# Peptides against a protein of PDB entry 6A30: the designs that were tried, part 68

Target 1, 150 residues: chain A of PDB entry 6A30
Amino acid sequence: AQDADNVLQPIMDLLDSNLTLFAKICEKTVLKRVLKELWKLVMNTMERTIVLPPLTDQTMIGTLLRKHGKGLEKGRVKLPSHSDGTQMIFNAAKELGQLSKLKDHMVREEAKSLTPKQCAVVELALDTIKQYFHAGGVGLKKTFLEKSPD

## One batch from the design tools (peptide; made by RFdiffusion4, then SolubleMPNN)

Design b2_p19_1_s3 (from b2_p19_1, 9 letters changed)
Fold by OpenDDE base, seed 3:
Structure b2_p19_1_s3 (fold): chain B 150 residues (1-150), chain A 19 residues (1-19)
Amino acid sequence: as target 1 above (150 residues)
Amino acid sequence: SKWQEIAEILKKKIPEILK
């Protein structure tokens, strides 16, 4: 459970930060689309992370998130003026792009069979993320979340 | 579990974010 927390916490922090940003900047329809893409990205990343030893991924995710998380300082999210909103979207897109690169780095490591413990951690992580994205029905539809590769 | 707690927190936060 603690290992799962360590692996998921950086992802959750990133998701929370990005979703909060997108929720402020994007219309509801755009936000839903972003959520769908984020879900796919997270699922793909997790699927690959599960195949890789969890410990090495935590440091890489943490390092990547730290490098990008410095930009999410407590600055009063002034309602981004149109220019500020565009820059924030660009920064968020850049962060998502880095997550994609992380995915590629994770794929290159040899698919080791997951230990039962790792499988349990991944299942718990997936369920938690599904619940997060579903958000009591205001987020993504359960049917959409269930169709994603588990 | 800590995860259930996190899930509950997220369930509360996401609606606020999506509002």
Scores: peptide ipSAE 0.031, ipTM 0.580, DockQ to the pose 0.066
Fold by OpenDDE base, seed 1:
Structure b2_p19_1_s3 (fold): chain B 150 residues (1-150), chain A 19 residues (1-19)
Amino acid sequence: as target 1 above (150 residues)
Amino acid sequence: SKWQEIAEILKKKIPEILK
């Protein structure tokens, strides 16, 4: 449970940082498209993070995600002028790209089994993320979220 | 319980972002 939390919490922090930034820069339709791509990326990353890597790799992933989250926060503090907005989007996209690279590195690791307790924590975490992306009906549709990899 | 707390925070925050 603690190992799963160590990985999932940084992901949530990164999501919060990115979504806050995108919400300020993007109009609603663009933001929805961004959310869909983020959802796919997060689900794929979580699947590999939970199922594949040993404990040492999970700790490393957590550290990387925390580092990226902090980097994004620093970019967020600058009030984006119109010119600064483009640079902020570029930086945010770069950070998200690092998550994509991370998932590719995890493919080489052996799959591990989860205890019943760990499974329960993962299920709760997934439900939380689904609720986050659904956002009380203003975000992604439930049908879209249910079709994504769990 | 920790994740439930996070869920409640996110339920409040995301609607404001998407408003």
Scores: peptide ipSAE 0.029, ipTM 0.574, DockQ to the pose 0.066
Fold by OpenDDE base, seed 2:
Structure b2_p19_1_s3 (fold): chain B 150 residues (1-150), chain A 19 residues (1-19)
Amino acid sequence: as target 1 above (150 residues)
Amino acid sequence: SKWQEIAEILKKKIPEILK
């Protein structure tokens, strides 16, 4: 559980910061799409993480997420106060795109079989992420989360 | 907005779902 938390905390911090921004700048339908894309991105990233050794994986993901998170925060600050809605959406999309870089970094690692302990950590992590995105029913639908590749 | 509320809910869930 602690291992899962260590991996998820940077992700959640990143998502929290971005979702707050997106909620302010996007209308409902756009924000919903953003959430879906974020979900897919997170799932894809986690899938790649499964291939990595536990300690290296946690450290690497944390480091990468922090690095990209700082970039996203910087991007958030760069939003011009006088920008129109289109520009704001563009900036948000650009920030979202930075998350995809995490996937690229993870691909470089050699695929390894998961131990039972690693599997348990991954399962817990996945459950936690699903709960986060579901947000007590106000976020993404459970059916969508369950059908997504993980 | 409703979505702002969602964002706030997500923030609140962080400590609930993590140790």
Scores: peptide ipSAE 0.021, ipTM 0.555, DockQ to the pose 0.042
Fold by OpenDDE base, seed 5:
Structure b2_p19_1_s3 (fold): chain B 150 residues (1-150), chain A 19 residues (1-19)
Amino acid sequence: as target 1 above (150 residues)
Amino acid sequence: SKWQEIAEILKKKIPEILK
């Protein structure tokens, strides 16, 4: 459970930073597209994390997420001017693209089953992430979120 | 649990993020 928490925490931190930034600079339609891409990225990352040895993934994913999340930090983004906003969107899109490369850095090993406790942690993590993306109905629709496998 | 705590924090923060 602790290993799962340690691996997933950096993802949650990055999501917080990204959504904070995008909510400020994107129109609703653009924001929805960004949220969908983030959701896919998170689900893919989690899937790989679950099947890999926790210790190796914790160090690798955590470090890579922090590295690729650089510049998308929460609370340090002043309200951009119109011109600044466009540049920030471009930079944020670039960072998201680099974040997707985490997949290439992950070496798959033999998939192992989670303990019941670890399964419970993953379930709670998924519920938290779904709630975050749904955002009380103003984010992604539940029907979209539920189409992704657990 | 740790994740329940995080969920509660996010519930509070989400409205602020979306303003």
Scores: peptide ipSAE 0.020, ipTM 0.570, DockQ to the pose 0.067

Design b2_p19_1_s4 (from b2_p19_1, 11 letters changed)
Fold by OpenDDE base, seed 5:
Parts: sequence; structure tokens; C-alpha cells
Structure b2_p19_1_s4 (fold): chain B 150 residues (1-150), chain A 19 residues (1-19)
Amino acid sequence: as target 1 above (150 residues)
Amino acid sequence: SKWQEIAKILAEKIPEILK
């Protein structure tokens, strides 16, 4: 559980801050599209982070993710003026884009079979992420989340 | 309308940023 939290917390913090902004500004259809893309990104990142490298390397990834998240003020984003809003959205998008760069810092190792402990961590992580993206029904549909290649 | 435009831009740019 702790390992899963260590890996996911930076991602969740980043997502929470930015998605809150997007939810306020974006239309529902746009928000859904953004969520879908983020979901794909997160799933891809997890696959590479958890499946390929040892768990010890995941802590490093968590640290890297935390470093990228430092620029995000957790504050309730007041709806900015239209001009400020555009810039904030782009900035937030760029910050989210830093998650893709994490791939470059990951040491690709041969895919190893996960130990039972590692499997449990992965399962917990996946459940947590699914719950997050579902967001009590206001986010992505459960059917979409379940159909995603895990 | 302006917000809709921003949303549209976001929808178009996010996939590129996330690649």
C-alpha cells in the first residue's frame, strides 16, 4: 500500500490540481477528452514504471514526479480572467506534459514477472487510479476504465 | 464562446503534449 501511494501520490497531486482547473473551465465533452488522454498517459506510465523496472526504481520515479509537481499551487484556482485563464490552461497542460518526459528518465529493463507483493501493489494502484478517474461518476465511465488494457 | 474556444484549443493540444 505504501509503495503504491509513493508512486501514485505525485501523479494524483498533479492531476488533482490541473483537472480541477479544467473541470471549471472546460465543457463536459472537452473534459472527457482530456480525461481519456490523461488516462492513457497514466496507464502507459504505470506499465513502464511498475512492470519494467524493480519497485526500488519506482520510488525514484515518484521523486521525479514530485519534483515536477512542485510548481503546482494546490490552492483553489480562482477562475481567472479570460486572458489569464488561457495562459493558466496552457501552463497546466505543459506541466502535465512533463509526465511524458518521465519516460526518458526511466531505465528500461526487461519485463520481469512481478512477485505476489508487487502484484498486490499494482492492483491497489490500479484500483486507486480507476477510482480517481471515475471520481464518483463525474469523471470517466467505469466501462471505459474496465475496458482499458491493464 | 471564448471559453469554448479555449476548451477546443485545449482538446486539440493536450493530445500532442501528452505524446
Scores: peptide ipSAE 0.017, ipTM 0.475, DockQ to the pose 0.047
Fold by OpenDDE base, seed 4:
Structure b2_p19_1_s4 (fold): chain B 150 residues (1-150), chain A 19 residues (1-19)
Amino acid sequence: as target 1 above (150 residues)
Amino acid sequence: SKWQEIAKILAEKIPEILK
């Protein structure tokens, strides 16, 4: 469980910062679309971060993810005007776009087979993320989350 | 409409990240 938390924390920090903002300012249908795209991004990021690169690179990836997440946190205190909210979303989108750079760095590493322990950690991490995106029923549907590639 | 535009932008950019 602790290992799963360590792996997920950088991603969760990024998600919390972005999704909290989006939930406040987006219309429901738009939010749902954003959530779906973010879900895909998260799944892909997790796969590459955990499965492809060695664990030693997780710290670097985590740091990068946290750095990207922190950029959005600075705006958390002020109730953004609608215009400010739009700009924040654009900024968030930019930050998410930087995750592609992480992907490029990870592709250079040979994919290693996961140990049973690592598999268990990944499974637990995925469950946690699914619960997060479901958000007690106000987020993504469970059926969508379960059918997503994981 | 503004939010829809943002959603479209995200929908376009994220797949590129996923490639």
Scores: peptide ipSAE 0.016, ipTM 0.497, DockQ to the pose 0.048; fails the geometry check
Fold by OpenDDE base, seed 1:
Structure b2_p19_1_s4 (fold): chain B 150 residues (1-150), chain A 19 residues (1-19)
Amino acid sequence: as target 1 above (150 residues)
Amino acid sequence: SKWQEIAKILAEKIPEILK
């Protein structure tokens, strides 16, 4: 459980910051679309991250997220004026795009079969992420989360 | 209209991010 939390924490911190902003700015329909795309991104990133040996990935993801996370803390979310909201979304999208670059640098080391321990960590991580995206019923539907290809 | 514009921007940029 603690290992899963350590792996997920950097991603969750990024998601929490961005989704909180989106939840405030976006209508429900737009937010749902954003959540669906983020879900795909997170699942894709996790799939790639889990295949990599746990120890080296935590440090790289943590370092990359820490470097980029410092930029978000300083932004006192001034209620963006109409023009500022679009720019904020663009910047947030750009930050999420950096997660995609992380995907490319994650060298497909040989998909060694996950150890039972690694599988358990992945399952716990997936459950946590599903709960996060469901957000007590205000986020994505459970049916969508369950039908998404893992 | 503003939300539609935001949705459009997101729809255009998110696929690029996912690539």
Scores: peptide ipSAE 0.018, ipTM 0.484, DockQ to the pose 0.045; fails the geometry check
Fold by OpenDDE base, seed 3:
Structure b2_p19_1_s4 (fold): chain B 150 residues (1-150), chain A 19 residues (1-19)
Amino acid sequence: as target 1 above (150 residues)
Amino acid sequence: SKWQEIAKILAEKIPEILK
């Protein structure tokens, strides 16, 4: 459980920050689409992060997230004007783009079969993320989350 | 409409980012 939390924490922090912003800025329909794409991103990132030794990647993800997370001023996110919202989304997209670069640094280690421990961590992580994206029914539908190939 | 465009852009860009 603690290992799963450690792996998920950087992702959750990223998601919390971005989704909170999107929830404030986006209409419900747009938000759902963003959530679906983020779900895919998170699933792919997790799959890759878990397959790779978690510790080095966590530090890199954490560093990347920390470097970009400072831009979210604690301030009362005034409903950014349409222009401000677009810029924030652009910045968020840019940050997500940097995650792809992190992927290149993730040593394509051969898809070694996950150890049972790693599998358990992945399962727990997936469940946690599913719960997060479901957000008590406000987020993505369970049926959509379950169709994601594990 | 702007948000729809952004959503579309994200929908297009995210798969590329995930590759």
Scores: peptide ipSAE 0.016, ipTM 0.497, DockQ to the pose 0.047; fails the geometry check

Design b2_p19_2_s1 (from b2_p19_2, 8 letters changed)
Fold by OpenDDE base, seed 4:
Structure b2_p19_2_s1 (fold): chain B 150 residues (1-150), chain A 19 residues (1-19)
Amino acid sequence: as target 1 above (150 residues)
Amino acid sequence: SKLLEEIKKFLEELKKKIL
């Protein structure tokens, strides 16, 4: 449980920041599309965080996720005008795209078989993330989360 | 966990905005 929380916390901080923004500026249909892309990103990031050697990469991913999460200071964001919302989406999408590029650098280490401990952490993390993205029924459909190839 | 409570809180806030 604690190991799962340690893996998830940086991801959740990123998600909280981005989804709070997106929920304010996006229509429901657009938000669902954004959530699907975020789901893919989270799955890919989590897989790497757990599968890759723990010591050096957790700090790097945590630092990267923290750098991306820090950009949304909790300032009382005045309701941005519709034009400002589009630019914010673009900026957030660009930041998410940079996290995807981290993807290409980490793929080079051979997927060592997960230890039983790592498997348990992944399972718990997946369940937590699925619940998060489902958002009590207002987020992504359970069927999408369960059938996602990611 | 504390994380789960934070997730739940976030989800409730998200629900209020989407609904």
Scores: peptide ipSAE 0.015, ipTM 0.473, DockQ to the pose 0.072
Fold by OpenDDE base, seed 3:
Structure b2_p19_2_s1 (fold): chain B 150 residues (1-150), chain A 19 residues (1-19)
Amino acid sequence: as target 1 above (150 residues)
Amino acid sequence: SKLLEEIKKFLEELKKKIL
C-alpha cells in the first residue's frame, strides 16, 4: 500500500492540477479527449515508475512535470477569454504531444518480468487510477479503462 | 489511504464542476 501511494502521489498531484484547469476551460467533449490522453500518459508513467528504480524516474517525472508545470503559474487564473482558452488548450495539447514523443525516446527496456511486489503495486495502482479516471461516471467510461492497451 | 480520500474528494469536486 505505501509503495503504491509513493508511486501514485506524483501522478495525482499532476492530475489534480491539470484536470482542475481543464475542467474549467474545456467543453465536455474536449475534456474527455484530454482525459484519454492523460490516461495514456498516466499509465505509461506509472508503468515506468514501477518497473524502473524510483530515483531516476522521480527526477525525470519531476523534471518533466516541472518543465510542463511551469506554465501553470499560480497566477489568479483569470478565466481566459475565449482566445486565451484556445491558446491554453493548444499549449496543453502541444505539451501532451511532446510527452508522447518522449515515450518514443524512452527505449522500451525489455519487459523485465515484474517482481511479485511490483505486480502487487501495479494492481493496486491500476485500480486506484481507474477509479480516478472514471470519476463516478463523469470521466472516462469503464469499458475504455478496462480495454486500454496502456 | 489518504490518497484514496483525496482522489474521491477531487472526483466529487470534478463532478460538481462538470455536471
Scores: peptide ipSAE 0.015, ipTM 0.477, DockQ to the pose 0.069
Fold by OpenDDE base, seed 1:
Structure b2_p19_2_s1 (fold): chain B 150 residues (1-150), chain A 19 residues (1-19)
Amino acid sequence: as target 1 above (150 residues)
Amino acid sequence: SKLLEEIKKFLEELKKKIL
């Protein structure tokens, strides 16, 4: 349980900040599309965070996510004019795109098979994230979350 | 866990904004 909380906390901090903003500025259909992309990103990031050796990389990802997350916090939520909302989405997408580049740096370490402990942490983390993205029925559909290849 | 409670709280806030 504690290991799952440790791996999820940085992701949740990022999601809480971004989804609160997106919920305010996005229409429902746009928000659902954003949530689907975030789901893919979170799944890919979580898989890598758990597969990588426990000590050094959690702090690095947490620090990277915190460094990037702090850049978002200093954005004084001025009620973005309609033009500023698009730029914020673009900047958030750019930051998310940089997380995808972290993908290319992390792929260099061999796909080590998950240990049984790591599998248990992944399963617990997945259940938590599925509940988060389902959002009590207002988020992503359960069928999408269960059938996602990510 | 504390995290699950925070998630639930966030989701409830999100529901109120989307509905």
Scores: peptide ipSAE 0.015, ipTM 0.476, DockQ to the pose 0.071
Fold by OpenDDE base, seed 5:
Structure b2_p19_2_s1 (fold): chain B 150 residues (1-150), chain A 19 residues (1-19)
Amino acid sequence: as target 1 above (150 residues)
Amino acid sequence: SKLLEEIKKFLEELKKKIL
């Protein structure tokens, strides 16, 4: 449980910040699309976090996620005008897209078979994230979360 | 866990904004 919390905390901090913003500025249909993309991102990030680096590399995930999170704190959230909101979503999506470039650098290390401990952490983390994205029925459908290939 | 409680709080806040 503690290991799962340690893996998820940086992801949750990022998600909390971004989804709070998106929930304020996005229409419901747009928000659902954002949630689907975030789901894929979280799954991919978690897989890498648990499978590729040893669980001890919590500092790298925290640093990677914190480097992206620092841009959001400085501005007194003037609710951007409708035009600024779109640009902020675009910038947030672009920053999230840079996490996809981290994809190309990490793919080179041999997919080590997960230890039983790592598998248990992944399973617990997955269940927690599924519950998060389901959001009591407000977020993504359970059927999507369960059948996602990610 | 502490994380689960934070998730729950976030979800409740999200519900209030979306519903």
Scores: peptide ipSAE 0.016, ipTM 0.471, DockQ to the pose 0.072

Design b2_p19_2_s2 (from b2_p19_2, 8 letters changed)
Fold by OpenDDE base, seed 2:
Structure b2_p19_2_s2 (fold): chain B 150 residues (1-150), chain A 19 residues (1-19)
Amino acid sequence: as target 1 above (150 residues)
Amino acid sequence: DEMLKEIKEFLEKLKKEIL
């Protein structure tokens, strides 16, 4: 339960803040299309968050920022020279290249079967999200949510 | 069409914030 809540809460907060607005401004057919795309996005995000918790963009960005943040001692704010900007872009490109290799490792971990614990978290999360997107019958149809390939 | 554009832009923003 707590692990499912930790995975879902950021997604649910974002959905709750924006779906109320979309329900007010969108025509019903447009809203239905938006809900279908949001459903796919939520499924893909949940899969990545559960299957690759160490490799979530927040954790990776946090780990990358933590690895590079150790080198910035409090030294005087010298404006980076034109050469420093190119070196920063090169370092950022090198980091993105390392992120691409890490992404290949992520794809390889995504292809692994979920552990029994991860399966239980996914099942609980899916039931909660299906109920949310169904919204008592005013949202997506149950048949769509159950037959979604995502 | 403008509403669909805004929705697409919003969904792309969501993808960048969540993914």
Scores: peptide ipSAE 0.020, ipTM 0.551, DockQ to the pose 0.070; fails the geometry check
Fold by OpenDDE base, seed 4:
Structure b2_p19_2_s2 (fold): chain B 150 residues (1-150), chain A 19 residues (1-19)
Amino acid sequence: as target 1 above (150 residues)
Amino acid sequence: DEMLKEIKEFLEKLKKEIL
């Protein structure tokens, strides 16, 4: 549980910041599409965070993800005009794009088979994220979350 | 429609960079 929380918390902080913005400014069909891409991103990030970096790098990953997630000021996002909304999406987008820097740090370790502990952390983390993305039925459909290549 | 285009372009960029 604690290991899963340590992996998830930086991702969740990033998601909470960006999804709150997207939910306000995007039309429902656009939002669903964004959520599907974020789901894939989160799955890839989790896989890399658990499989590729040694456990010592989780703090670095967490710090990187938190540093990038904090760039969206907790300011009461006034409903932006269409132009402001696009710029805000672009800015939130730029923050998500900084996760690409994580890719460059992670490429160096051979994909070792997950230890039983890592598998258990992944399973627990996946359940938590699936529940988050479902968001009580207003988010992604359960069928999409279950059929996603995990 | 312009916002949709920009979001799509961004998502495709994000896929290329991260996935």
Scores: peptide ipSAE 0.019, ipTM 0.563, DockQ to the pose 0.052
Fold by OpenDDE base, seed 5:
Structure b2_p19_2_s2 (fold): chain B 150 residues (1-150), chain A 19 residues (1-19)
Amino acid sequence: as target 1 above (150 residues)
Amino acid sequence: DEMLKEIKEFLEKLKKEIL
């Protein structure tokens, strides 16, 4: 339990700080998309960090994020009307949805066998993260969190 | 530490796209 809390607490603090901001500024539909992509990222990163050997592939996520980041030149474009702003956020959330294709490129290297202690820490961590993303029913549905590929 | 870095980079990207 304490080992799981020590691993999760820094992540949870970071998530709480940022998601509180997103919950205030995003529409519910946009927030759900952000939460889905964040869930996938957290799960994939946990899998790579705990189950997979430390893949030296710091380069792939950074490169994917960089390849998709080139489109926003700081054009001083007039703030479009309230409808256009929502559509831009919707499009940004849709572009983030393309990160789901990263799953097909995750080369399953041989998962190192976790020790029983590591398995217990991972299980507790997963339950905590699932509860967090469910957020008492205002977040993601339990059925979505449970069907997420381990 | 690597996990926190990746999550942070993702969140900062989201902020730039939303804000």
Scores: peptide ipSAE 0.123, ipTM 0.724, DockQ to the pose 0.849
Fold by OpenDDE base, seed 3:
Structure b2_p19_2_s2 (fold): chain B 150 residues (1-150), chain A 19 residues (1-19)
Amino acid sequence: as target 1 above (150 residues)
Amino acid sequence: DEMLKEIKEFLEKLKKEIL
């Protein structure tokens, strides 16, 4: 449980910050498309975060992601003018660009078979993230989340 | 449509940084 939370929390913080923004500025059909792309991204990120780095490196990733996620909170909820939304997206993208430097420090270990511990973390993480993306029925469809090849 | 483009560009950038 705690290991799953440590992996998920940085992703959730990133999602919460960006999805709240997108939900305010996007039309529903656009938002659904964004959510689908974010789902793929999150699945790939989770796989890499659980499979490739040791749990110790995940704590560093979590700390970095958390430091950057807090930067977006200080944006006072002015209804973003189109310009404000663009600037927030740009800032979020700039903050994420600092994650690439961390990725270079992540030793790309070859795809090892998941340990039983990693499997348990993945299962718990997947259930949690599926529930999040479903968002009580206002988010992504269960059929998409369950049948996603990601 | 411009906002869609910006969101798409953001997602593509995000993919490049995380993937």
Scores: peptide ipSAE 0.020, ipTM 0.594, DockQ to the pose 0.058

Design b2_p19_2_s3 (from b2_p19_2, 6 letters changed)
Fold by OpenDDE base, seed 5:
Parts: sequence; structure tokens; C-alpha cells
Structure b2_p19_2_s3 (fold): chain B 150 residues (1-150), chain A 19 residues (1-19)
Amino acid sequence: as target 1 above (150 residues)
Amino acid sequence: SEMLKEIKEFLEKKKKEIL
């Protein structure tokens, strides 16, 4: 449970911050696309975090999240004018595009077989994240979440 | 806006269940 919480908390904090922003600036159709890309990002990050040696993981999640979170300046969110909203969507799409490119550059280190403990943490984390992205039916469809590579 | 509220409420509920 504690190990799952340690993995989930940074992810949940990222998701909370980004979803709050995206859902303010995005139409429903755009938001669904953003959610799908965030889902892929989270799955890839979890896969890497669990497969990578424990010592690098907190730093890598924190560094990945911090390197990409630097675009979220603490600036008092003045409700951006319609022009500012489009630029924010473009910046968010650019950031998501950069995250997708980061997928291509990180060589799949040979997935060492997860220990039974790591598998249990993954399963718990995946279930929690699936529920998060489903959000009681207002988020992503269950069929999409189940078809994503576990 | 309504979807956001529901997502936020769901998240806060799940945070309390994990903690």
C-alpha cells in the first residue's frame, strides 16, 4: 500500500494540476484527446518507474514531472482571453508532443520480470488510475482503458 | 465545467480512500 501510494501521489498531483487546466481551456472533444494522451503518458511512466531500479524512480518521475511542469508558471491564472486560451492549448499540445517524442528516445531497457510485489503494486496503481480516468463515467470509456497495454 | 466538478469530486474521494 505505501509503495503504491509513493508511485501514485506524484502522478495524481500531476493529473490534478493538468486536468484542472485542460478542462478549463479545452472543449469536450479536445479534452478527451488530452486525457487519452495523459493516459498513455501515465502508463508509460508507471511501466518505466516499476521496471527501473527503485533508486532512480522517485528522481525520474519527479524530474520528468518537473521538467515538463516548468511550463506551469505559478502566475495568477488570469482567465486567459480567447487568444490566450488558444496559445495555452497549443503549448499544452506541444508539451504532450514532446512527451510523445520522449517515448521514442527512451530505449526500452529489457523489462526485467517484475517481482510479485512490484506486480501487485502495478495492479493496484493501474486500477486506481483506470478509475481516475474513467471518473464515474464522465472521463474515458472503460473499453479504452482496458484495451490500453497493461 | 460540470465534468470538471465530477472529476474533481471523484479524485478527492479516491485520495481519501488511498490515504
Scores: peptide ipSAE 0.021, ipTM 0.578, DockQ to the pose 0.040
Fold by OpenDDE base, seed 4:
Structure b2_p19_2_s3 (fold): chain B 150 residues (1-150), chain A 19 residues (1-19)
Amino acid sequence: as target 1 above (150 residues)
Amino acid sequence: SEMLKEIKEFLEKKKKEIL
């Protein structure tokens, strides 16, 4: 449980920050698209966090989340005007796009088989995140979350 | 707006359950 919480906490902080912003500025259809991209990001981040050695990971996740989050932190979330909202969505989409490109630059270290402990942490973390993204039925559909490549 | 409110409420509830 504690190991899962350590993986989840940075992800939850990212989600809280971004979803609160997107919830204010996005229409329902745009929000669903953003949620799908965030889901992919979370899944990729978890995979890296659990598969990569822990010493580089806290710093890398913290740095990745900070490097992407520091762009968001300086803006006191004033309710952006409609024009500001569009620009914020564009900036957030650009940041998400940069995270996707980072996937291509991380060397495919051979997927070392996860230890049984790591597998249990992944499963617990995945279940929690699936529930979070489903948001009691108002978020992403269960079918989307289940069909996402685990 | 209702969906966003429900998402926010769910997230806050889940945050309290996970912490």
Scores: peptide ipSAE 0.023, ipTM 0.581, DockQ to the pose 0.042
Fold by OpenDDE base, seed 2:
Structure b2_p19_2_s3 (fold): chain B 150 residues (1-150), chain A 19 residues (1-19)
Amino acid sequence: as target 1 above (150 residues)
Amino acid sequence: SEMLKEIKEFLEKKKKEIL
């Protein structure tokens, strides 16, 4: 439980921060698309966090998220004019796209068989994250979360 | 805004359940 919490807390803090920003800026349809990309990001980040040695996990997640999040922090949410909102969505999509490219570079690390403990942490984390992204039915569809290959 | 509120409330509830 504590190990799962240690993995989940940084992810949840990131998600909370990003979702709060995106849902202030984005229409419901755009927000759903952002949620799908965040889902992929979270799945990839969680996989890396659990497979990587514990000492690097918080720092790597924090660094990966901070390196990609630093582009977003400078935006004091001035209500973007219609043009600025599109640019922010484009920048956010570009940042998410860069995170997807980071997946291609790490797929080469051998799928180290997760220890039974790591598997249990992954399963618990996955269930929590699925519930988060479903958000009582206002978020992503359960069918999408269950069928996601990520 | 309503969807955000519900997501946030759900998250805060889940954080309390995990902690």
Scores: peptide ipSAE 0.022, ipTM 0.583, DockQ to the pose 0.040
Fold by OpenDDE base, seed 3:
Structure b2_p19_2_s3 (fold): chain B 150 residues (1-150), chain A 19 residues (1-19)
Amino acid sequence: as target 1 above (150 residues)
Amino acid sequence: SEMLKEIKEFLEKKKKEIL
């Protein structure tokens, strides 16, 4: 439980911050698309965090998240003009695209069989994240969450 | 939005369960 919490808390904090922003600036259809991309990102990030030794990835995730987060902090609360919202979406899409490329460069290290401890953490984390993205039915469809390459 | 409210409520519930 504690190990799962340690993995989940940074992810949940990131999601809360980003989803709050996107929900303010995006139309419903755009928001759903963003949620799908964030779901993929979270799944990939979680897999790496659990499978890879925490030391190198916490710094990389923390640096990735900090690079993404620092872009958000310096924005003085100017109500995003339509132009600013578009630029933020474009930047977010560009950054998501870079993360996708990073996935391709992370060589599929042989799926080292997850230890029983890692499996338990993955299961708990997946259930929590699925519930979060489903959000009582207003978020992503269960069928999408279940068919996602976990 | 209703979505944000539900997400927030879920997060707060989970925080209380962990704590």
Scores: peptide ipSAE 0.021, ipTM 0.583, DockQ to the pose 0.038

